# Peptides against a protein of PDB entry 8OXM, part 157

Target 1, 371 residues: chain A of PDB entry 8OXM
Amino acid sequence: FKAEFRLAGGVNLPKIIDCVGSDGKERRQLVKGRDDLRQDAVMQQVFQMCNTLLQRNTETRKRKLTICTYKVVPLSQRSGVLEWCTGTVPIGEFLVNNEDGAHKRYRPNDFSAFQCQKKMMEVQKKSFEEKYEVFMDVCQNFQPVFRYFCMEKFLDPAIWFEKRLAYTRSVATSSIVGYILGLGDRHVQNILINEQSAELVHIDLGVAFEQGKILPTPETVPFRLTRDIVDGMGITGVEGVFRRCCEKTMEVMRNSQETLLTIVEVLLYDPLFDWTMNPLKALYLQQRPEDETELHPTLNADDQECKRNLSDIDQSFNKVAERVLMRLQEKLKGVEEGTVLSVGGQVNLLIQQAIDPKNLSRLFPGWKAWV

## One batch from the design tools (peptide; made by RFdiffusion4, then SolubleMPNN)

Design b2_p18_1_s2 (from b2_p18_1, 6 letters changed)
Fold by OpenDDE base, seed 3:
Structure b2_p18_1_s2 (fold): chain B 371 residues (1-371), chain A 18 residues (1-18)
Amino acid sequence: as target 1 above (371 residues)
Amino acid sequence: SEEEKEKEKIELDELRRA
């Protein structure tokens, strides 16, 4: 360990520590001080299993479909070391950094990221119709620029093309696997891009098994497929490579139903894996910037656990776990809204849901659905 | 640049294959 650490931004003030490995390589380590890294560790194991399934299938192996994984070493219930993905940047830092973000550089006459966020916060408690109108105004005046990521990083046209394909494949694989696992909280700071591979790294995996749908502002999209995410794919957008990679990933997931159900069942009943949404976590994820100052919750977490009859908690937990397993089984059968869909039909429905501006306009403003 | 024109051409050729 180097004696110097850097503070990463954010409420939990994560410490970035440079470590020299036994191989003599420097690795950045993110030490989160308040986040439960056990969820990230468990979800990385699930992603490794999904990668194993994807490598067994010839079509997905040929396409190099993988979810980028990182090492998580939980040190305690509240602390752990993330092997920080060296050479990654949050897509939000590239796109909407206040000083040198790509939107400001390429679209200087568009709304600022702050203006967009302010407009969406002003309508947060308004009707869905008012949210939609303001979201469409924001989108009209905040045009996508994420194509420039690959253009800036990869000057050689052949390399640029291969990296854009790697990006598109990474988005497809992570979107479908993320949907199957019900991964939420896919805001622009929880998705990193590797500057060398153009592959995405998903971090902060604490919202899983569709627990994002029970947030005070429920999640309305199956994965992040916003305008900048699509713009990074180039001129074909969600068509061609992306759609085909989603379909091939979904085929492997559906054909691996028994394996995926067995793994998720073990995880749902693991007493060390707290996947359930709690009110404090929900409040933390959807805090308003204005409300950050007053919530010193002196609420000892210990006092609320003691008053619910252990039996009623256990029965309610088991019913939620059963519902999660049933919904996972439905997804793996292609059951959407009570209808059995083909792989192509299911993937098409998910893409349409993810790009629908009505769904995007309903998201929490902190998710930045206009990016 | 000439490089950006070649990138645009690759994108158009990808669109034709999609």
Scores: peptide ipSAE 0.018, ipTM 0.613, DockQ to the pose 0.016
Fold by OpenDDE base, seed 5:
Structure b2_p18_1_s2 (fold): chain B 371 residues (1-371), chain A 18 residues (1-18)
Amino acid sequence: as target 1 above (371 residues)
Amino acid sequence: SEEEKEKEKIELDELRRA
């Protein structure tokens, strides 16, 4: 290990450590010091299975539809080494870095990222109508710039075009796979972009199976399809390549129902895989930036009074697991809001839900729905 | 199919002209 480390962006300030392998190769490692990497490891195995299904289908293989995976080596319950995706950057670091973010460089007269966050925090406890109005004002004065990522990284026009296409395919595949698995907490620091491939890497996979819907501020979108995410696709936006890649991914997922249900069932009942949302995790995920200083983990809250009978806890767990499996089966049948949809109808509904400014305005301000 | 290659090529050509 080198003595020098860099901080990655995000609340947990993960350490990037350069290590020399036994093969003499230098490899960057992300050391998460506070997260349970077992959840990330399990979800990476599920993504590898989804990639296997996508590679077996001729249409998805031809389009090179894959979700990017990384190696997770859990070291302890609270620490692990992620194989750092060498040459990746958080989309939030590129877009909204305080000093030299793309919004500041390309849109210097727009609201600052700080002004946008402040405005949305001021209305956090207000009505949905007030949140919507302020979100629309923020969006009007904070225009998307993510198109410039590919333009900065890929100067050759033919390479630029192929990389923009690879990005669009990566967004589509990860959005549909993420929706099927109920992946939440898709804030701008939990999504990395590869500077060479233009593909997305999703990290921090601890909010899965729609557990984002039971947060104090519920998640209201199926995946991240915000204005900057769409701007990176270029002039067609969500139409054409993105929509077709979503449909072809959804078709493979729906046709793989039995395999997906069997694997998810095994994982939901694995005692080593804590996928359930607990109150402490919920508080941690939706902490205010101002409250970060005072949350000493008083993990010494007396677990004494919640002698919920072990039987009632187990029965509650089993009922939640059954509901997750039922909802997964519904998604894989195309059942949305009690109606059976075609693949095209289901994908269209999900796109409309993800881009709806009413849904986006209701998200926790830390999710940065205006980016 | 050849038709899907042609649609993808048409869309690629439309995206290159835009």
Scores: peptide ipSAE 0.018, ipTM 0.578, DockQ to the pose 0.013; fails the geometry check
Fold by OpenDDE base, seed 2:
Structure b2_p18_1_s2 (fold): chain B 371 residues (1-371), chain A 18 residues (1-18)
Amino acid sequence: as target 1 above (371 residues)
Amino acid sequence: SEEEKEKEKIELDELRRA
């Protein structure tokens, strides 16, 4: 370890440490000092298993369908070393950086990212109808620009096209696998893009198994497929490569039902893997940007020895785990809203749910559904 | 640029195949 560290930007001020390996190579490490990285480590293992399933299938292997993974070394319940995804940028930093974000550069007459956020915060406690109207006004005055990521990074047209296809495949694979696992909290800072591969790296995997639906503002979309995410796919949007890659990923997931159920069952009952949503985590995830200054709750894990009889906690936990397994089994059977769908029908429903402005308008404003 | 025009052609050809 070098004695020098840099602060990464962001609320938690993570320390970037340069590590010299035994091979003499310098590797950047992100040291998070307050986040439970065990959830990320477990979810990375699940993604590696999903990648193994995708590599075994000829159709998904030919399409190079993979989820980007990173190494997580949990050091404690609240600290760990992330292998820093060198050459990645948060999608939010590229799109909505206040100084030189792509929206400001390419759409200088549109609403600022701050104006959009303010408008959506003003209606946060309003009706779904009022949220929808303001969301549509925001969307009209904040047009997508994410196509310019690949255009700026890849000058050569053939390379640009290949990288845009890699991006589209990465979105498709991560969206379907993320849906199957019930991955939530997919805000624009939790999704990185690799500047060399154009593939997505999903970070902060603490909201899984649809626990985003029990947040104070429930998650209403199966994955992030917002206007900028779609704009990055180019002129075909969600049609063509994206849809086909979603279908092929869903085919592999559905055909791997027994394996996926067995894996998730082991994880749900792992006493070291706290996947359940707690009230303090829920408050942290849906804090207002203005409240970011004061309440770092030192979650002393120790003080919530609420002496609920161990038996009643275990029974409640088991019932939640059973519901998660039942819902996972439904997804893997193509059961949506009590109806059995084909792979194409299920993928179509998920795409429609993810792009529906009514669903997007209901999300927590911090999720930035207009981006 | 010439590169931008070639990118536009690639996109138009992608639309024709979709």
Scores: peptide ipSAE 0.447, ipTM 0.936, DockQ to the pose 0.016
Fold by OpenDDE base, seed 4:
Structure b2_p18_1_s2 (fold): chain B 371 residues (1-371), chain A 18 residues (1-18)
Amino acid sequence: as target 1 above (371 residues)
Amino acid sequence: SEEEKEKEKIELDELRRA
């Protein structure tokens, strides 16, 4: 190990450590503290399996549909080593970095990221109507800029276009795979973009199997498809390439039902894989001080309403696992809200749910649904 | 720039094909 470490950006202040392998090769390692990297390691194995399914299908293989994976070495429940994704940046760092973020550079007259967060935090305990109105005001005064990522990184027009297509395909694949696995919304610091490939890397997979729906502020979207995520796709947005890649990914997932159910069943019953949401983990996920805002959420003890939704967690572990498997089977059959949908109908519903400002306005403000 | 104009043209051609 070299004595020098660099801080990577992001809430968990991960330490980048340069390691010389026994092969004499330098490898950058990301040391995350406080995260259970076992969940990340397991989810990377599931992503590798999904990639194997996608590579077997001619249509998804031709489109190069893959979810990016990284090597994880869990050391303990509170420590581990990630393979540092060299040449990746958190999309949140590119978009909303305090000094040089793309929003500040391209939209200097818009609300600051801090002003947006403050406005949404002020309405956190308000009605859905008040949340929606403030979210729309925030969105009007905080316009998307993520298109500039590919424009800045890729000067040549032909390269730029191919990289934007790679980005769009990566979002589509990760969105559908993430929906099937119930990853839910992904914080902007937990989505890395590769500066060379424009592909996404999802890290910190501490919420899976729709456990985001049982958080104190439940998730209301199937995956992150916020305005900046869409803006990075360019002029067609969610139409054209994105929609077609979602449909082809969903087709492979639905046609692989037995394989996916078997894999998830093994994982749900693995005694070493703690996927269940506990109250302490839930509080930690939605009360983390964001690095940029010293806004310590005052633990006002009077959130009596958070206690009621946690009381349904007293379902035996087996009943929770069975419910997750049943919901996974429904997703893989195209059953949404009691109706069987075609692949196109299911993908359309998921896209509409993910981009709906009413759903986005109800998300936890710390996940920055306006970014 | 000339590169920005060609990017805009590529986007317009993508929109016409969509």
Scores: peptide ipSAE 0.450, ipTM 0.936, DockQ to the pose 0.016

Design b2_p18_1_s3 (from b2_p18_1, 8 letters changed)
Fold by OpenDDE base, seed 1:
Parts: sequence; structure tokens; C-alpha cells
Structure b2_p18_1_s3 (fold): chain B 371 residues (1-371), chain A 18 residues (1-18)
Amino acid sequence: as target 1 above (371 residues)
Amino acid sequence: SEKELEKEKIEIDRLRKE
């Protein structure tokens, strides 16, 4: 291990450590100090299975539909080594996290990322109407720029077009697989883009199986499809390639119902896989800058009240696992709000939910739904 | 379309010269 570490940008300040292997090769490793990397490791195995299903189908194989995976080596419940996705950048770093962010470079007269966040934080406790109005003002004064990623990285027009298609396919595959697995909305730092392939890599998979809906500010979108995510697809946006790739991915997922249910059932009952949302995890995911001062370490939660009968905890867990499996089965049948939809109808509903400014305006401001 | 590719290319080439 080199003694020098770099902070990757983001809320969790993950440490990037360069390691020299026994083969003399330098390998960049991400060391997360507080995240359960076992959840990431398990979700990578599920993604590998989804990729196997997508490769078996002729239409998804021809379209090269895959969800990008990375190697996770969990060292403990709170520590592990990620093989850092070499040649990737967080979408949030490219767009907003640096002085050289694409919004500042291409839209210098727009609101700063800080001004947008401040405006949305000021209305966080307000009505849905007030949130919507401020979100629309933010969106009007913070125009999407993610099209410039492919334009900066790929100078040849034919390569640029192929990479924009690869990006669009990657967003489609990850959106549908992410919806099926209940990953929900994703923080912009937890979505990496490969600078060579233009494919997305999702990291920090600590919210799965729709556990984002039970957060203090519940998620309102099935996946992240914000204005910048759409802008990266080019002029057709969500129409054409994206929609067709979503439909073909959803078709494979629905036709693989039994396999997906069996895999998820095994994972939900794995005692080593803590997928459940707890209050500390919820607080960590939606921590307000103002709330940093009141977390005095005086949660001496006396060990005494944790004697809730092992039986009541187990029954509560089993009921949550059963509800997750039932909801997964509904998704794989195309059941949305008690109605059975076609693949095209289900995909259309999900796209409309994901791009609706009313849904986006209700998201936790820390997740930056205007980006 | 080829025309969209050409417009986007011209805009890239402009933004790289600024």
C-alpha cells in the first residue's frame, strides 16, 4: 500500500489507495470505512446473474445490454477493498463537484450547484406545491450539460455516436435491473461513468428492495432518470434507443421470473446479507448539514431495551422479506398499482414516473434531483 | 441524423476554442 491516499469526492469521502500487487502492478483500491461492502458484493452477484439472462436472449445480446460489475472484497462488516473502476469518474464529479464541473464550464450564468441545493433545502419541510415551484425555478436556471461528456471524451463523430448509444443502453439496462431489484434513485456520486466505454457503474448498493421508500424522505422515482442523465442520451432523450432497450431488458426480466425470485429469496434470508433499513443507516443516507451538531455520542441506548424477544424480530424480518418477494413478483408479472401492464406499458409508466418533475421535486435534496 | 452530428461537432469545436 502506498502511504498516500486521495479522497474520492462525495458524502462518504472514500479513500482511494494505490496498491502494488505481488505482480508489481499498481492497482487502485477504494477503501470504504463505514459502508457494508457485503451488500455491494451480493448485489454484484445478482447483476452477474442478470447479465447471464441478458446474454442468453438474442435481442438483448445483439444490443449488448449489460449492467457493469466490479470486484468487491469485503474485509469486515464496515471495511473492504473495492477494485476501483479504473478509468471511471463519478457523474457528480464531472457535472458539479469541482470548480471545473461541466455546469460551471458550459453554463457559467446558471445557478451554482450550491445555490440549487440551498434553494431545495430551504423548502425541504414545505408543501409539495412549494417544492415543485422551487424545483422548476432551479431547473430553469440549471440547464442540463451531460451531453458534453461524450463530446469531450470522443472526438471522432462515429466513435462519439457509438459511445452515446453505449451510454443510452447502459442507462436503460441499469434502470430496469435497478427497478426490479428496488435500487431506486441513486446519488450522483454513486453513479460512475467509464471514460472509455461510456457505460455506467453503480456503486454503494446500500439501498435495495425498495428500502428507499421507507426513508424519512421517501424516494418517488423507480430509478434515476434526471435531466442530465437524459441529456447524455442526445436529442431523442428517453425515446427510441432508451425506451427500446428498457423494453427488451424488462422482457428478459419478466421471462426469467422464477430464476430471479429464487435468487432473491436465497439472498433475503441470508443471515450475512443485511439489506434491511435501520434508523442509523437512514440518518446516514439523509443526514442534514444542520443535524451534524446534535449527534452527541450520548446515544447510550441502554442494552436493556434491545431485549425485544428474538421471536418478534424474526417475525418482523420474515414479514418484510415476504413483502419484498411479493412486490418483486408483481414487478415481474407487470403488476403496477393492481393493474397488469404489457412490457411497453410498464416501461412507459416507469419512464413517466422517473422524469416527472413532481416526483423529482419530492426527493431528498442531498440526492440532487436537478442534476 | 448527420445534420445533428454536424451541429453538435461545430458546437464542440467552438467550446474547445473558448
Scores: peptide ipSAE 0.012, ipTM 0.461, DockQ to the pose 0.017
Fold by OpenDDE base, seed 2:
Structure b2_p18_1_s3 (fold): chain B 371 residues (1-371), chain A 18 residues (1-18)
Amino acid sequence: as target 1 above (371 residues)
Amino acid sequence: SEKELEKEKIEIDRLRKE
């Protein structure tokens, strides 16, 4: 380890540490000091398994459908070393950085990212109708610009096209696998883009198995397919490559039902893998930026062991785990809202749910559904 | 397809001139 560290931005002030390996190679490491990295480590193993399934299938292998993974070394329940995703940037930093964000550069007459956030926060406690109207006004005055990422990074047209295809494939694969696993909290800071590959790297995997639906503001979309995410795909948007890659990913997932159920069952009952949503975690995930100053997460989750009989806690946990497994089995059978869908029908429903401005307008403002 | 590449190239060249 070098003695010098840099602070990465963000609430938890993660430390970027340069490490010299035994091979003499310098590697950047992100040291998170207060996050449970065990959840990220477990989800990376699940993603590696999904990648193995995708590589075994000829159609998904031919399309190079993979989820980008990173190394997580948990040091404790609240600390670990992440292999820093070198050459990645949060999509939010590229899009909505206050000084040099792509929205400000390419759309200087649109609403600022701050104005959009403010408008959506003002209606946060309002009706769904009022949220929808304000969301539509925000969307009209905040037009997508994520197409410019590939245009800025890849000057050669042939490279640019291949990278945009890689991006579209990465969005498709991560969206479908993320949906199957019930991955939530897909805000613009939890999705990195690789500046060399144009592939997405999903971080902060602490909302899984649809636990985002039990947040104070429930998640209403199966994955992030917002206007900027779609704009990065180019002129075809969600049609063509994206849809086909979603269908082929879903086909592999559905055909791997027994394997996926077995893996998830083992994980759900792993006493070291706390996937359940707790009130403190829910509060942290949906805190207002104004409240970020005072709530040091000093409240050990340990102290509110209300001594409910161990038996009642275990029974409640088991019922939640069973419900997660049942819902996973439904997804893998193509059961949506009590109806069995084809792969194409299921993928179409998920795309429609993810792009529906009514669903997007209902999300927590911190998710930035207009981006 | 080559036609999709060509349409996109035209759109890129338009957007680089704006």
Scores: peptide ipSAE 0.012, ipTM 0.456, DockQ to the pose 0.016
Fold by OpenDDE base, seed 5:
Structure b2_p18_1_s3 (fold): chain B 371 residues (1-371), chain A 18 residues (1-18)
Amino acid sequence: as target 1 above (371 residues)
Amino acid sequence: SEKELEKEKIEIDRLRKE
């Protein structure tokens, strides 16, 4: 281990440590000191299975549709080493870094990232109508710039086009796979972009199986398809390549229903895989920056009243697991809001839900739906 | 696709100069 470490961005300030392997190769490692990396490890195995299904299908293989995976080595219940994807950056660091973010560089007269966040925090406890109005004002004064990522990194026009295409395919594959698995907490620090491939790497996979819907501020979108995410696709936006890649990914997932259900069932009943949302985790994920000072863990929440009988806890767990499996089966059948949709109809509904300003305005301000 | 790419590059180079 080198003595030098860098802080990765985000609330948990994970340490990037350069390690020399026994093979003499330098490897960057992300040391998360507070997160249960077992959840990330399990979800990486599910993504590898999804990649195997996508590689078996001729249409998805020709399009090189894959979800990016990374190696997770859990060290303890509260610590682990992620093989840091060398040459990745959080999309939030590129877009909204305090000093040299792309929004500040390309749109210096727009609202600052701080002004946008402040405006949305001021309306956090207000009506959905007031949240929508302020979100529309923020969006009007904070224009997308993520197109500049590929243009800064790829100077050759032919390389630039191929990388923008790789980005669009990566967004499509990860969006559909993420929706099927009910992946939440897709804020701008939990999505990395590879500076060489332009592919996305999803990290912090602890909100899965639609558990984001039971947060104090429920998640209202199936995946992140915000204005900057769309701007990175170029002039066609969500049309053409993105839509077709979503449809082909969804087709493979729906045709693999039995395999996906069997694997998810095994994982839901694995006692080592804590996928359930607990109140402390919910509070942590939606903690306000102002409230960071007062959450001394008063571990003195009296363990006395939460002696709900072990039988009632187990019955409640089993009923939640059954509901998750039923909802997964519905998604894989194309059942949305009690109606059976075609692959094209289902993908269209998900795109419309993800880009709807009314849904985006209702998200927790820390998710940064205007980016 | 190449003509659309060229138009997009021109529009982006325009937006960088504004």
Scores: peptide ipSAE 0.012, ipTM 0.469, DockQ to the pose 0.017
Fold by OpenDDE base, seed 3:
Structure b2_p18_1_s3 (fold): chain B 371 residues (1-371), chain A 18 residues (1-18)
Amino acid sequence: as target 1 above (371 residues)
Amino acid sequence: SEKELEKEKIEIDRLRKE
C-alpha cells in the first residue's frame, strides 16, 4: 500500500488507495467506508456466471459478449475494497464535467448540465405532462456528444471502429443482463467506460431485482439507453449491432432459465445478501443535493430494530422473494405485460421502453435521463 | 469533419458485411 490516499468524490468519501501487487503492478483500490459491498460482490459473481453462459454459446462467444466484472473484497458489512477499474472514467465525468465535459466542449451553446438539472428539479413534483414538456425542451437544447469519446481516444479509423463495436456490444450485453437481474440506479456515475477497451463497467449494484421500481420516484426504464449512450454507438444507433447483440444475449439468458433461477433463488435466500430496498437506502439514492447537509451522522443503523415480529418479517420477505423469482421466470420465458414475446419482440419492447421520452422524463432528476 | 465522414463510411461498409 502507498502511504498516500486520494478521496474520490461522493457522499461516502471513498478512499482511493494505490496498491502495489506482488506482480509489481500498481492497482488502484477503492475503499468504500460506508457502503455494503456484499451486494456488489454477489452481483459480480452473477455476472461471472452470465459470462460463462455467454462463452458457452458460439454466437455470443464470436461476438465477445461479456459483462465487465471487477474484484470486490468485502472486508466488513460497511467496508470493502473494490478493485478500482484502472483506466476507466465515469461516463458522467466525460460528458458533464463542469470544466472539460464533452457537452461543454462540443456544444458550447447548448444548456449547461447545471441548467438541465435545475429545469428538471423545478418540475420534479409536477405532473407527468409538465415533466415531459420540460424534458423535451432540455433534450432539444442538450444534444448528444458521446460519439466523441471513441473519436478522441482512438485516432486510427480501424481501431476506432473496433472500439465502437466493443462499446456497442458492452452496452447490449450489460443492458440485457442488467434487465434480467433487474439492475437499477444506472445513473451516469455508476457506469464507467474503459479508456482502452471502450467497454462499460457497471458499479454500485445495490439496486437489483427491480427494487428501483419501489423507490419514491420509481424507475421507468429497463436499462440506461439514453441519447448519449445511443450516440456512442454511431450512425446506426440501436439498430444493427446493438439490437443483434441484445437478441443473442437474451437468447442465451432464456435458454439458461433453470440455471439462472437456481442461482438467483440461492442469492435471494442468502441471509448475508440484503437486496431488499429499505427507507434509508431509498432516501440516500434519491436525496436532493440541498438535503445532503442535514443528515446528522447520529442515525445509527443499529437502533431501528423495529421489532416487527420475526414471523411477519420472514413472511413479508418470503413473499417479496417469491415475487422476484416469479418475475425473473416471466422475463426468461419472454412474458412481458402478460404476453409471451419472441426474443426479437422482447428485445424490441425493452429498447422502446428504454428510449421512450415519457419513461425517461419520469425518472428521478439525479439519474440525468437527458444525458 | 472529413475524418468523421470517413469514419462513418468505413462503418456503413462494415455493417453491410455483418
Scores: peptide ipSAE 0.025, ipTM 0.531, DockQ to the pose 0.016; fails the geometry check

